# Ledger of designs, part 228: peptides against a protein of PDB entry 5Z08

Target 1, 168 residues: chain A of PDB entry 5Z08
Amino acid sequence: RQKDEWAKKTSSLMKQLDWFIGEHLGAMLAAEELGGPVVGELMEIDPDDLSAGFNAHGKLKKATSQPDLDRRQRRIDDIWGPQDEQGQAHKRKRGADEALAASAEMRDLIEQLMNKLVEAGGDNSATYVEIPRESAAARFLVRSKVAMFHPNDARRLRLVDFGRDLDD
Target 2, 222 residues: chain B of PDB entry 5Z08
Amino acid sequence: GLPRLIDAIEEASKIPAKRRQTPIKPTIEKLTTHLYTHGASPDSLLRLADLLTLRNHLDQASLAAITRNLYPSSTVSDEVVLRFIGALGHGQLKPTLALQALFLRWLVMVYHLLENPGVLGQVYGVLFDLLDTAAIRPQLCHLLALVTRRKHVRPFRIQAILTLSRQTGGDPNLTGLLRVFKNYYPEIIVGDATKGRASAFKHPDPQWRQHLDEIQQRRSEA

## One batch from the design tools (peptide; made by RFdiffusion4, then SolubleMPNN)

Design b2_p22_8_s3 (from b2_p22_8, 9 letters changed)
Fold by OpenDDE base, seed 4:
Structure b2_p22_8_s3 (fold): chain B 168 residues (1-168), chain C 222 residues (1-222), chain A 22 residues (1-22)
Amino acid sequence: as target 1 above (168 residues)
Amino acid sequence: as target 2 above (222 residues)
Amino acid sequence: MPHSFREMIAEISELRRKLAEL
């Protein structure tokens, strides 16, 4: 049934999204929150470069050394990277914990945004999620043109409705 | 302990170097060693912030050494933050611009330890108005990049950065800050004058960060 | 095709909408 196909595809894409958030995005967001680089260059990351990790079957292609992933990992390593071995483990642990927290925040925010878009039934005024703070996660979504703040209220964030915005 | 070292330095700070009976350098070295090893408590941070920001007879090298070793052992209070913010800008009673740059760098490096990060957002205008001061601009732009929220991205500030960017020949730190603004308003045209390389605002001192993390961990285990 | 982060979000969002309309 068409419903089953859509559900399966949704599940597959969500797993890919969760992987991307957990493996790449969380650490960068955590780095930003902790006074690391404001990753403005993510705007220049070709959507294709973000996608290059996934094959047509939804399996991660072997990480071809995408220079940008290596740069990100290097930046993460530069931010979170050890100076000495013992300091390494604790810093890695803290960095990992912060990355996990940032990943969870991003995942939750995306889920809320998606749910509100569905619930709104086409009413743009009802699509907004109230955010407790302008997090690195929220900023990333806006920067990525995935979400938009309410024009008059920075506490309200909505998912960009790509389906409708393409048809208009 | 740290309080006694601070007491000694506070007393010495009231006296011109030429009139001191005892050289202060050994006491500063003991203080910086202690700070490096144990960090500073909130109370000690406040006292040290006063020593660093208020006009006294301490030499610039000593003040810089204290600032470079100003590891918080826990959180950083709003009061401590406001001492450093109040010390920024031009004035006969204010610290040197070189020392102010160190304060801004410190605020960047301890941003995650602020009890209330919102305090910097409240003084956003004060920070923003100092962007014309070239000597502190790199660190100031970095701090603003961390602090900036949509509410701060106003048309007049966008125009101010654009104007200043043109006047400075495209300072990469200003371009970096404009990029942060563009995260909230994608329609911001970073004009031709800003075609320069934007600063990525990397952590200023990875070694300092590592050592801070070690100090912070020791306290969580105690 | 490897979907960009944006494309993934777009597609998931669209699919969820379609699923809700059924």
Scores: peptide ipSAE 0.453, ipTM 0.415, DockQ to the pose 0.301
Fold by OpenDDE base, seed 2:
Order: sequence, then C-alpha cells, then structure tokens
Structure b2_p22_8_s3 (fold): chain B 168 residues (1-168), chain C 222 residues (1-222), chain A 22 residues (1-22)
Amino acid sequence: as target 1 above (168 residues)
Amino acid sequence: as target 2 above (222 residues)
Amino acid sequence: MPHSFREMIAEISELRRKLAEL
C-alpha cells in the first residue's frame, strides 16, 4: 500500500515536472542556449534589453559592437521577436524544435541525476553525472540550487540531496 | 465552401431572428459540420472570430456550437487571438461570460498552434486583471498557466493572486497558477488557504485534441 | 505538495530513493 502511494505520488509529480519543463522551461533554456536571457537571473526582460543582445554569459550587453552576439540576438529575435510573414513558419518551427530539444535535454539530465543519487546509496562521491557540456539546463539546475558542480570538475554535476543536506 | 457559409451567417447575424426569412440553424449545422471535417483556414478563423466576438443577432447556442467546432486547419494568427482577448470582461457589448469561458478554453486547446504565442504574453495584464471574474477564472488560470513567464511574475501580481486565493477560499485554479509563479520564485509562501488541491491544468478535451491533430495531419500530408 | 521546481525535484528524488530501498 505505501509503495503504491509513493509510486502514484512520484508519477503525479513527474507529470507536473514534465509539464513545467515542456511548457515553460524548455523555451527559456532554448533562448539561453541561443544567447537569450538567463533563466532565473533576469527579473525584467525589457524588450529593449532583448534587442540589445546578451553576452555569452546571458547578461545584457551594453550596446557594444560584438558581432557574434548580433548573430545570436538575431536568432533570438528570429525565434522570439516579431517575425515577418515568410520567415515566421520556419523560424517558429526551428524555435519549437529547439525548445523541444532543450526540454528533452533537461528531462534526461534530471533523470540521470536522480538515478545516480539512488544508485550511490549514500556515497556522495558516486552521485555525480558527467555532463558533456555546460548546458543551459545544467546551469539552470545549479542556479535553482537543485544541482551542484563538483568543486574541482565542472563536468561533474550532482543532485542536491535535500533530505540530507537540510539537516546539515 | 466554408466562405459561403460564413457569408450567409454574417448576413443573417445582422437581422433579428424573428425577422429572418429563413431559419439560420441549418446553415449553422452545415458550418459546424464543415469545421469538424476540414477545420478553418486562418482567413475563415478571423471571420468566425468576428462573428463570435462582435455583438450580433446570433443566438448563444449557435455561437457556442461554432466555438466548439472551431478547429484550426493550420495556425492561429495574432489577430484572431486578439479578437478573443478583446471580447473578455464585463460590458454590454461583450459576449456572455459563458461564451468567454469557451473562448478561453479554445485558446488553451489551440495554444500550440498560435503563430506567435508571445502575443498572449503581451496582453498578460489584461488577462490577469480578469481573475476576479469567477465565471471565466478556471479557463483563464489555465491559459495564464501556459502563458506565464518570469517577466510576468511580479510582486504585485503575486500579492494579487494570494489575496484573491484567500478571498475565494483557495480556488484550485488560483493555487495552480500560484504554483506556476512559485516555479519562478520558490520563496513565494503559499499560505494555509492555498494548501488546497491545485489544478493540474490538464487538457480540457482530449477528444477535441485528437480530432484537431487529425485535421492538422491531413494538411501536412496535402 | 511541492509548489516549486526545487521542492518538486526534492520530493521526487526522495520518493525514488524510498522506492528503491523497498
């Protein structure tokens, strides 16, 4: 009975998580990967700030001329900005595809992190997932205090064990 | 075709039911059948949005029937969205609150087909300010749950939801929306009054979704 | 019910651990 209740609750929470990732987080992560605003840091994205572009760290660039950011900002504007008629469908499809990809990446990363935490059996050294890149997904989890990088290796990410870490 | 049916309904909508030479019901039935089978093009959607949102002599049952069969065959334009948003709220010239609830439900069900989902984000304030309207609140909260981004989660709106949640005895739709807000700001204290069951904002009509998907697939194959 | 992303992850992870220990 208790196992069934926990399983049902887990399933329900996973559905809510998947909904949030799919409906909200994926698009924001895709925007960040494209050089858009960092999820969680920008309380106010002024449309004018969006037009100014974002640096490689997702910070609002002051109007300085860095050409590579113009390409990323153009992509963001292409995905999220007011689009002209002909380019709209392809840009929307691309934006949707990127959001889907970001959602899938986030979901997979969370799943790996959760699985490693269970497999580690309390050994904190065994809880780390190797990440191929510092993705927007990984950064979001860290900023959200859901995950932590290994102190000596930014390629290793672990889930915060709230049940144990809150008692410390 | 669909345009001719819309033409006939537009003309009939200008005339009180008692003064019509012919009953409009058969034409409405033809329209709804056509919409169910083929969906509506962007142009037809705009015309239908005007019929649904502007004051005319069409009966509420006919308007509801059209709304329930308003399957987009492709995308939904910003203009169509704005017609429905403009029809929301209180006013003598606005559609009934029951019809407004159907419009909001429709927007939820077609959200993934919006040409620019950001248009709803631009009118977020208008939508949010209607949360006190109990008759449309369930669908409005669902739509806001889809639309809400971090930029919309402002202190005054957090407080407004918390206040309204207390005033409503913890409406599960408001609790659901507050959960969305809390995803952006974990520090939001959901008071005891909001400990109620939050709405999961499930798709309001799975059969409608399936049928929409079938209509959309036919277009991609053509 | 966890009302935040963090709380949701925390609760899911804890429940998964509990389920694995059974």
Scores: peptide ipSAE 0.464, ipTM 0.509, DockQ to the pose 0.321
Fold by OpenDDE base, seed 3:
Structure b2_p22_8_s3 (fold): chain B 168 residues (1-168), chain C 222 residues (1-222), chain A 22 residues (1-22)
Amino acid sequence: as target 1 above (168 residues)
Amino acid sequence: as target 2 above (222 residues)
Amino acid sequence: MPHSFREMIAEISELRRKLAEL
């Protein structure tokens, strides 16, 4: 009985999360990947809590490979440049495709993070997911204080365990 | 008095103009003159809000004339506000978009007279979702600029405005609303699309404001 | 119901943990 209730609640919440990701977050992440504004700091993160967690020395060397900058700039120009009607339609389609891709990436990343947290059984070292790149999705989760990078390896991301922090 | 004029208009509103025994225009003119001179009480405002927002046989010119003279003599109740908010959007039973724009303009002009300004914050999502409707967007952005608090500034709404701003070629009203959002979250990077002229959301009608103030002052002396 | 993204993630993660412990 309790298991069924938890399963139903989980399913309901996952549907809400999927809706939020698909309808709102995907477009935002896609915009960020395309060189648009960073919106992730606006989640109810008390700005005072953000200052406490980031030690000053993590200059993540953004390996901004020049080719990715050019691709982003082209995408920005494609998104913001003078568009004829055909250009607007192609741009809308491309924007929709990028939003779908970003939604899928975020959903997959969240799923991996949640699964690793369950599998780790309380071992913090086992909770890390290896990420191939610092994506907008990963950055958003970190900004939202939902995830944390490994202090020594920015390719390793873990979900914040909210359950333990509430009982302390 | 005003109640009798409203009674006559309510009865006339049930009948198509071609089937009315008496022209309603003289009664509308008497109503608008009375409203201009004395304003509308809370009870009269509610009745007039129903006449303005519910589908009836009144012509658009008469509805617009009533809306332009809808001076509150007192406060504006939540119920009156919700009538106007409920009338917004697309639908065959809803007022025309032109009339909806007048309602939004009215809400902006009487915002300081709301009994509970928080009522608009409760329906913030409903208002926000209408930003894609070009015909009402200018007044809607102005109203949202007044209503917006930190709790309303969410990532999805920021992105929605940014997306819509791009799609509209940088609507100054959307840029103005983004500036309001930025007041709560300075870190909002308003991209190059917002290099355009932002609306300052100035009072829509200074003469209307002055006349409203005169009507409101007479109440404080009574 | 959790109204924030963070709260949703927290609640889902907790529920999944509880389900896995059964």
Scores: peptide ipSAE 0.456, ipTM 0.422, DockQ to the pose 0.327
Fold by OpenDDE base, seed 1:
Structure b2_p22_8_s3 (fold): chain B 168 residues (1-168), chain C 222 residues (1-222), chain A 22 residues (1-22)
Amino acid sequence: as target 1 above (168 residues)
Amino acid sequence: as target 2 above (222 residues)
Amino acid sequence: MPHSFREMIAEISELRRKLAEL
């Protein structure tokens, strides 16, 4: 019974995380990778705050009643928007593809970090994931205080264990 | 084609403007029109980078016009990047600071087309040491914001940028770069001088980006 | 609901650990 409850809760939270990554975070990460604005101000981003999107100045917009899909697309367009309709369509597609790629990278990185934390069984030295490059995704996790780089190796990233780090 | 236009400009660049038999402006206009329409191949980019960065007899307006139309049709090689980086700073043989600012802006705008983005990380120190040069600081901070990795965020550089921020009265671009540093080291106390507005490092020219995307798309369809 | 990205990651990671220990 308890296992089933934990499994259900985990599944629910993972769906929420996947939604947040896909709808809000992926576009920001893609923007950063493509030479757009560096998302430096967002340490603790409330998903609700992220849902509001960012103006051209990188400030949070007020939540408009527009569908989340339209908001993501608009955000991509606001960051990357072309003038011509055909150019707009291609750029929207490219922006969407880059956002999807960034979302997938973030999701994979989080999954690896979580798996390594479980596998390590409390050995902090075994919790590190090797990252091929310092991506926008990796930087975001560090900024959010969700992950930490190895002190001597920036290619090694670990998840912060909030449950154990409070007991030490 | 583009190579012939570059040939003509290269030859003209060897001769002082007052000694040229023909005005160069019409050829520059043809070049910039061609670049705007088709972009520059990797080979053409290298030749144009040399024209822009090496001391020659081309006027500043022509150099600026070429830089503003320097759309890559493909990728940007390390060699091209290094030509522009080598042209930065003070010196009689270096381009004007105004032109250097355009080069930095260009590097920001084409960053996603670099064959090896890591090349900029290798010259990070050279870029960082130029932060005291006010004329190029806005674009330089933007480029550094893209290039900065944890390995670059060293204690001495944190101190240097904090000191420079105080000396400049809290330049928004330096504050923006400090925020990037804080991404790697959250414990960085961005002192009271940084209570100011930080630059968000927005794309410097949305229209230029759009036109670049159109040029890049045509290549993918060919 | 964990309102922050950090809280969400923390809760998921804890739950995964608990599930692995059963």
Scores: peptide ipSAE 0.451, ipTM 0.407, DockQ to the pose 0.274

Design b2_p22_8_s4 (from b2_p22_8, 11 letters changed)
Fold by OpenDDE base, seed 5:
Structure b2_p22_8_s4 (fold): chain B 168 residues (1-168), chain C 222 residues (1-222), chain A 22 residues (1-22)
Amino acid sequence: as target 1 above (168 residues)
Amino acid sequence: as target 2 above (222 residues)
Amino acid sequence: MPVSFRQMIAEIDRLRRKLAKL
């Protein structure tokens, strides 16, 4: 009885997570990968910095001239804006494809992180997932305080053990 | 005067209604009439905030009546604000959710009179974490819409709003708050969550506003 | 229901760990 309840609750929460990733987070992560604003670092980005654009590493490009807010908004609008002309359709398709890819990456990463934490049985050294690159997904998890990098290896990511934080 | 009325109510609040020698209702009516006519000074507001937020033997109708007539004659201090914020949420010692909704509505209506509007920004997280409480959500979203600055629009909060919006079937107050977030970050991809009906966060009580303005004008002339 | 992404992940993880111990 209790197992079934936990399983049902887990399934329900996973579906909610998948929905969130697919419907919202994937698009935001894709925007970040495309040089759009970093969801999470946006808080540290001055409006003037948002205008300057983000480099490929999600770092603020130095504020070159005013036209880049319009370019980013145009890129986002080009990717996600209303269906006007044929060129917007191709950009939307690309944006949609990137959102799907980002969603898949995030889902996979979360699954790996959770699995490693369960498998480690309390061994912190065994909880790390090796990531091929510092993706928008990985950065988001760290910014959200859901995951943390290994202190000496930025290619290793682990899920934060929330069970310990509730008892302290 | 108002201090003496508050004294009488404070003393009565210590005693269960069934054990009171005198009915409190006439004193509450005098208080509410005084508040309606003259408003409350900062010192009186603090005392009234304690009466409204601390557990005592006052009935809910009296507490609601005081809250509905809680016109500041001057500014609202951080201490007064924090009393009301501290009274929010679930707990045996906390006011009813209905009364909490009135407190939030009051904070919305007096927001422009806060000595330090930034105080609400400092407790933004506390307010935001209460969004799952349906009974106070409409007023809470309105208050958050006023308080929200760029520094508050964090990814985890965007996510929380989106998740809660789905769970609530697209609560228009949450949609309204998400639009406020989008004003700070136009790039927030909200998908279909923003296509729904959003609250415009109009003033909750135009008559109350007008009366407050009249009370405030008398102070500027004195 | 978890209001935040972090809470959602934490609850899922907690539940998965509980399930794994059974």
Scores: peptide ipSAE 0.424, ipTM 0.452, DockQ to the pose 0.279
Fold by OpenDDE base, seed 1:
Structure b2_p22_8_s4 (fold): chain B 168 residues (1-168), chain C 222 residues (1-222), chain A 22 residues (1-22)
Amino acid sequence: as target 1 above (168 residues)
Amino acid sequence: as target 2 above (222 residues)
Amino acid sequence: MPVSFRQMIAEIDRLRRKLAKL
C-alpha cells in the first residue's frame, strides 16, 4: 500500500515537473543558450517586502534589477518575437526545436542526477554526474539550489541532498 | 460551405429569436457538424469569434455549441485571440461568465496553435486582474500557467495571488499558479497557503485534443 | 504539494529513495 502510494505520488510529481519543463523552462533555457536572458536568477525578493504588502501600484522599491529584466525580456522578444512571415516560421520552428532540445536536456539531466543519488547509497563521492558542458540546464539547477558543482571540478554535478537539509 | 453557414447565422444574429422567420437551430447544427468534421479556417475563426464575443441575439446554447466545436483547421491569429480576451470580465455588453469560461478553456486547448503566443503575454495584466472572478478562475489560472514568464512574476502579483489565495481559502488553481511563480523564483515565500492541493493544469478535454490533432493532420497531408 | 521547483525535486528524490529502499 505505501509503495503504491509513493509510486503514484512520484508519478504525479514527475508529470508536474515535465509540464513545467516543457511549458516554461525549455523555452527559457533555449533563450539563454541562444544568448538571451538568464533564467532563474534569484531576484532578492526580501521576504519582509512580500509580507509588508505592495502598494496598489505594485511599485516595490526599485530593486536595481528591474532594468536588467526589461533588457532581458527585450532579448527574448528579439529572439522569439514576431519577425517577418517567412523569417517567423523559421524562427518559430527553430525556437520550438531549441525549446524541445532544452527540455529534453533538462529532463535527462534531472533523471541522471536523481539516479546517481539513489545508486550512490549514501556515498557522496558517487553522486556526481559528469556533464559534457556547462549548459543552461546545469546552471539553472545550480542557481535554483537543486544541484551543486564539485568544488574542484565544474564538469561534475550532483543533486543536493534535501532529505538532510529540510529535516534539519 | 462554412462561409455560407456563417453568413446565415450572422444575419439571424441581428434579429431577436421571436422575430426570425426561420429557426436558427438547424443552421447551428449544420455549422457545428461542419466544424467538427473540417475545422475552421483562420478567416472563419475570426468571423465566429465575432459571433461569439459581440452582443447579438444568438442564444447561449448555440454560442456554447459553436465554442465546443471551434476546431482550428490551421493556426489561430492574434486578432482571434484578442477578440476572446476582449470579451472577458464584467459588463452588460460582455458574454456571460459561463461562456467566458468556455473561451478561456478553448484558448488553453488551442494554445499550441497560436500564431504568436506572445500576444497573451502582452495582455497578461488584463488576464491577471480577472482572477477575483470565481466563475472563470479555474480556466483563467490554467491559461495564466501557460502564459506566465519571468517578466510577469512581479512582487505585486505575488502578493495579489497570496492575498486572493487566503481570501478564497486556498483555491487549488491559485495554488497551482503560485507554484508556477515559485518555479521562476524559488525564494518566494508562499506560506501555509501552498500546503494545499494544487491544480496540475491537465488538458481540459483529451477527446477534444485528439480530434483537433486529427483535423490538424489532414491539413498537413493536403 | 511542493510549491517550488526545488521542493518538487526534493520530494521526488525523497520518494524515489524511499521506493529504492523497499
Scores: peptide ipSAE 0.433, ipTM 0.498, DockQ to the pose 0.319
Fold by OpenDDE base, seed 4:
Structure b2_p22_8_s4 (fold): chain B 168 residues (1-168), chain C 222 residues (1-222), chain A 22 residues (1-22)
Amino acid sequence: as target 1 above (168 residues)
Amino acid sequence: as target 2 above (222 residues)
Amino acid sequence: MPVSFRQMIAEIDRLRRKLAKL
């Protein structure tokens, strides 16, 4: 009976998490990956907002900013620049696709982190997931204090053990 | 009275300066003196807003003088606000950017007298899209700082401000606006864009404010 | 309902660990 209740509650919470990731978090993560702002949990980002252009008629003076900033700016302009109706439709579609991809990445990462924690049986060394890149998803989890990087290896991420924080 | 002065200026505004039978400057001076002393009623404000925003033959100095003395004796209607908002931007029929800056400054100074402050929130997008116009940006940012609510703070606008801030080398008015955005969403990571000097959006003209208060007090006593 | 993303993750993890010990 208790097992069934826990299972049902877990399933319900997972569905809520999936909904949150899909409806809200995915778009935010996609925006970050695409060079948009880092926005907190309280902002409802519509995937359509990822297509909203700011027409800065200002000559992008090639500020000798670091090559990475220029690439980001170009991406931002490509994403947020005024587009014709066809371009807007393509941007909306791209934004939606990126949001879906970001959502899938986040879901997968959370699942891996949770599974590793359960499998480790208390061995902290075995709780780390190897991440191929520092994704927006990974950064979000760390910023949210849900995950932590290995102190010596930024490619290793683990779920924070919330059980210890409640007992202290 | 004020209506007769407005009538005379309206008629003169239809005629090129070189073809006017009488100089308009003395009438403008009488108008500005009257406005300074008594302010403008809602009806007079609307008429003056049309004179200021519609293309006519009035000279820029006269238009600026009227705007600088445009003290409301009462409230400011949505219609008056929308006249000034409609006059913003680039176009052959639009007022000069210098005059537009005065209009925005005026809106800032009379914001507390708006019949419906929400009207500016409804045209928030129109105002925001003008931020790339350097000549009006200082006053525009100040107005947006007053108007901005949580519903206006969207990811695309955050990014637009960040982008524009980089392009402008960190305009303090944009930094100030970003701080306003952050008040609604503290979790917004704006990086170094908020570390720079920000405008405090102080009242543009304390003397004008004091004089406005004096005009407004006379209405409350009547 | 969990009020935050963090709380939601924490509760799910807690429940999953409880289920794994059974």
Scores: peptide ipSAE 0.422, ipTM 0.401, DockQ to the pose 0.290
Fold by OpenDDE base, seed 3:
Structure b2_p22_8_s4 (fold): chain B 168 residues (1-168), chain C 222 residues (1-222), chain A 22 residues (1-22)
Amino acid sequence: as target 1 above (168 residues)
Amino acid sequence: as target 2 above (222 residues)
Amino acid sequence: MPVSFRQMIAEIDRLRRKLAKL
């Protein structure tokens, strides 16, 4: 009975999460990956705001490559800017495809993070997921204080252990 | 004068009502009458903020009466603002949620008199994290609508407000705040859960505004 | 119901851990 209740609740919450990721978060992440204003330097969490919740040492390496930001900004302007009907349809389709891709990446990343935490059995070193790149999804999870990078390796991401902090 | 009234109330606030030699109500009435007529100086505001926010033996009706008559005669300092912000949330030593709602309403009504409006932006996270508290949410959303700048509109906060909006069945105040966010980022998809009526965040008390303006005008003439 | 994205993830994770221990 309790297992079934937990399973049902988990399924319900996962469906809500999936809905949220698909309907809202995916588009924002896609905009971020495409260099949209959501991702821009202006949306960098003030290091001071990050420092208040995480121990000081995790320097998020600024992805320094300036030229890709301009291409991405153009791409967002191309997606969200005033377009002729045909251009709007292509932009909407491309935006939808990017949003779907970002949604899938976020879902997969969350699933991996949760699975690793369960599998680690209390070994903190085993809780890290290797990420191929610092994606918008990964950054969002860190900003949301849902995940943390390894202090010495930005390619390693772990789910925050909420078991301790929610009761304080 | 106002300082002497505050002195008397401060002393009375240290003593339980049952142990007071004299009723404090007449002094509270004199204070509120004085505040209504003349407003409070910055120094008096700070002292009154301490009386309102710190745990003492004053009754809730008296605290509410002082808050409703807390007309600044001049500006509101960062220190006064921070006293009220520090009093927000859940805690044994914190004021009641009803009184916190009055404080937030007050901050909305005196926002234009803040010496440094940026101080609220510095504590934006503290305010935002309290949005789940239903009793103060309407006033929080209104205050956040005034305070929000582009730097505060972060993806995680967008997500948080969308989630909370869904959970509340589309609270108009949350929808209103999300519209403020959308002003900075038009690409924010307001999902179907947020298609409801948004709060316009109108001034909470036009009569209070008018009276405040009268008090502020007297300062400019002096 | 979890009020925030963070709370939602935390609750899902907590429930998954509980399920895994069974």
Scores: peptide ipSAE 0.433, ipTM 0.475, DockQ to the pose 0.257; fails the geometry check

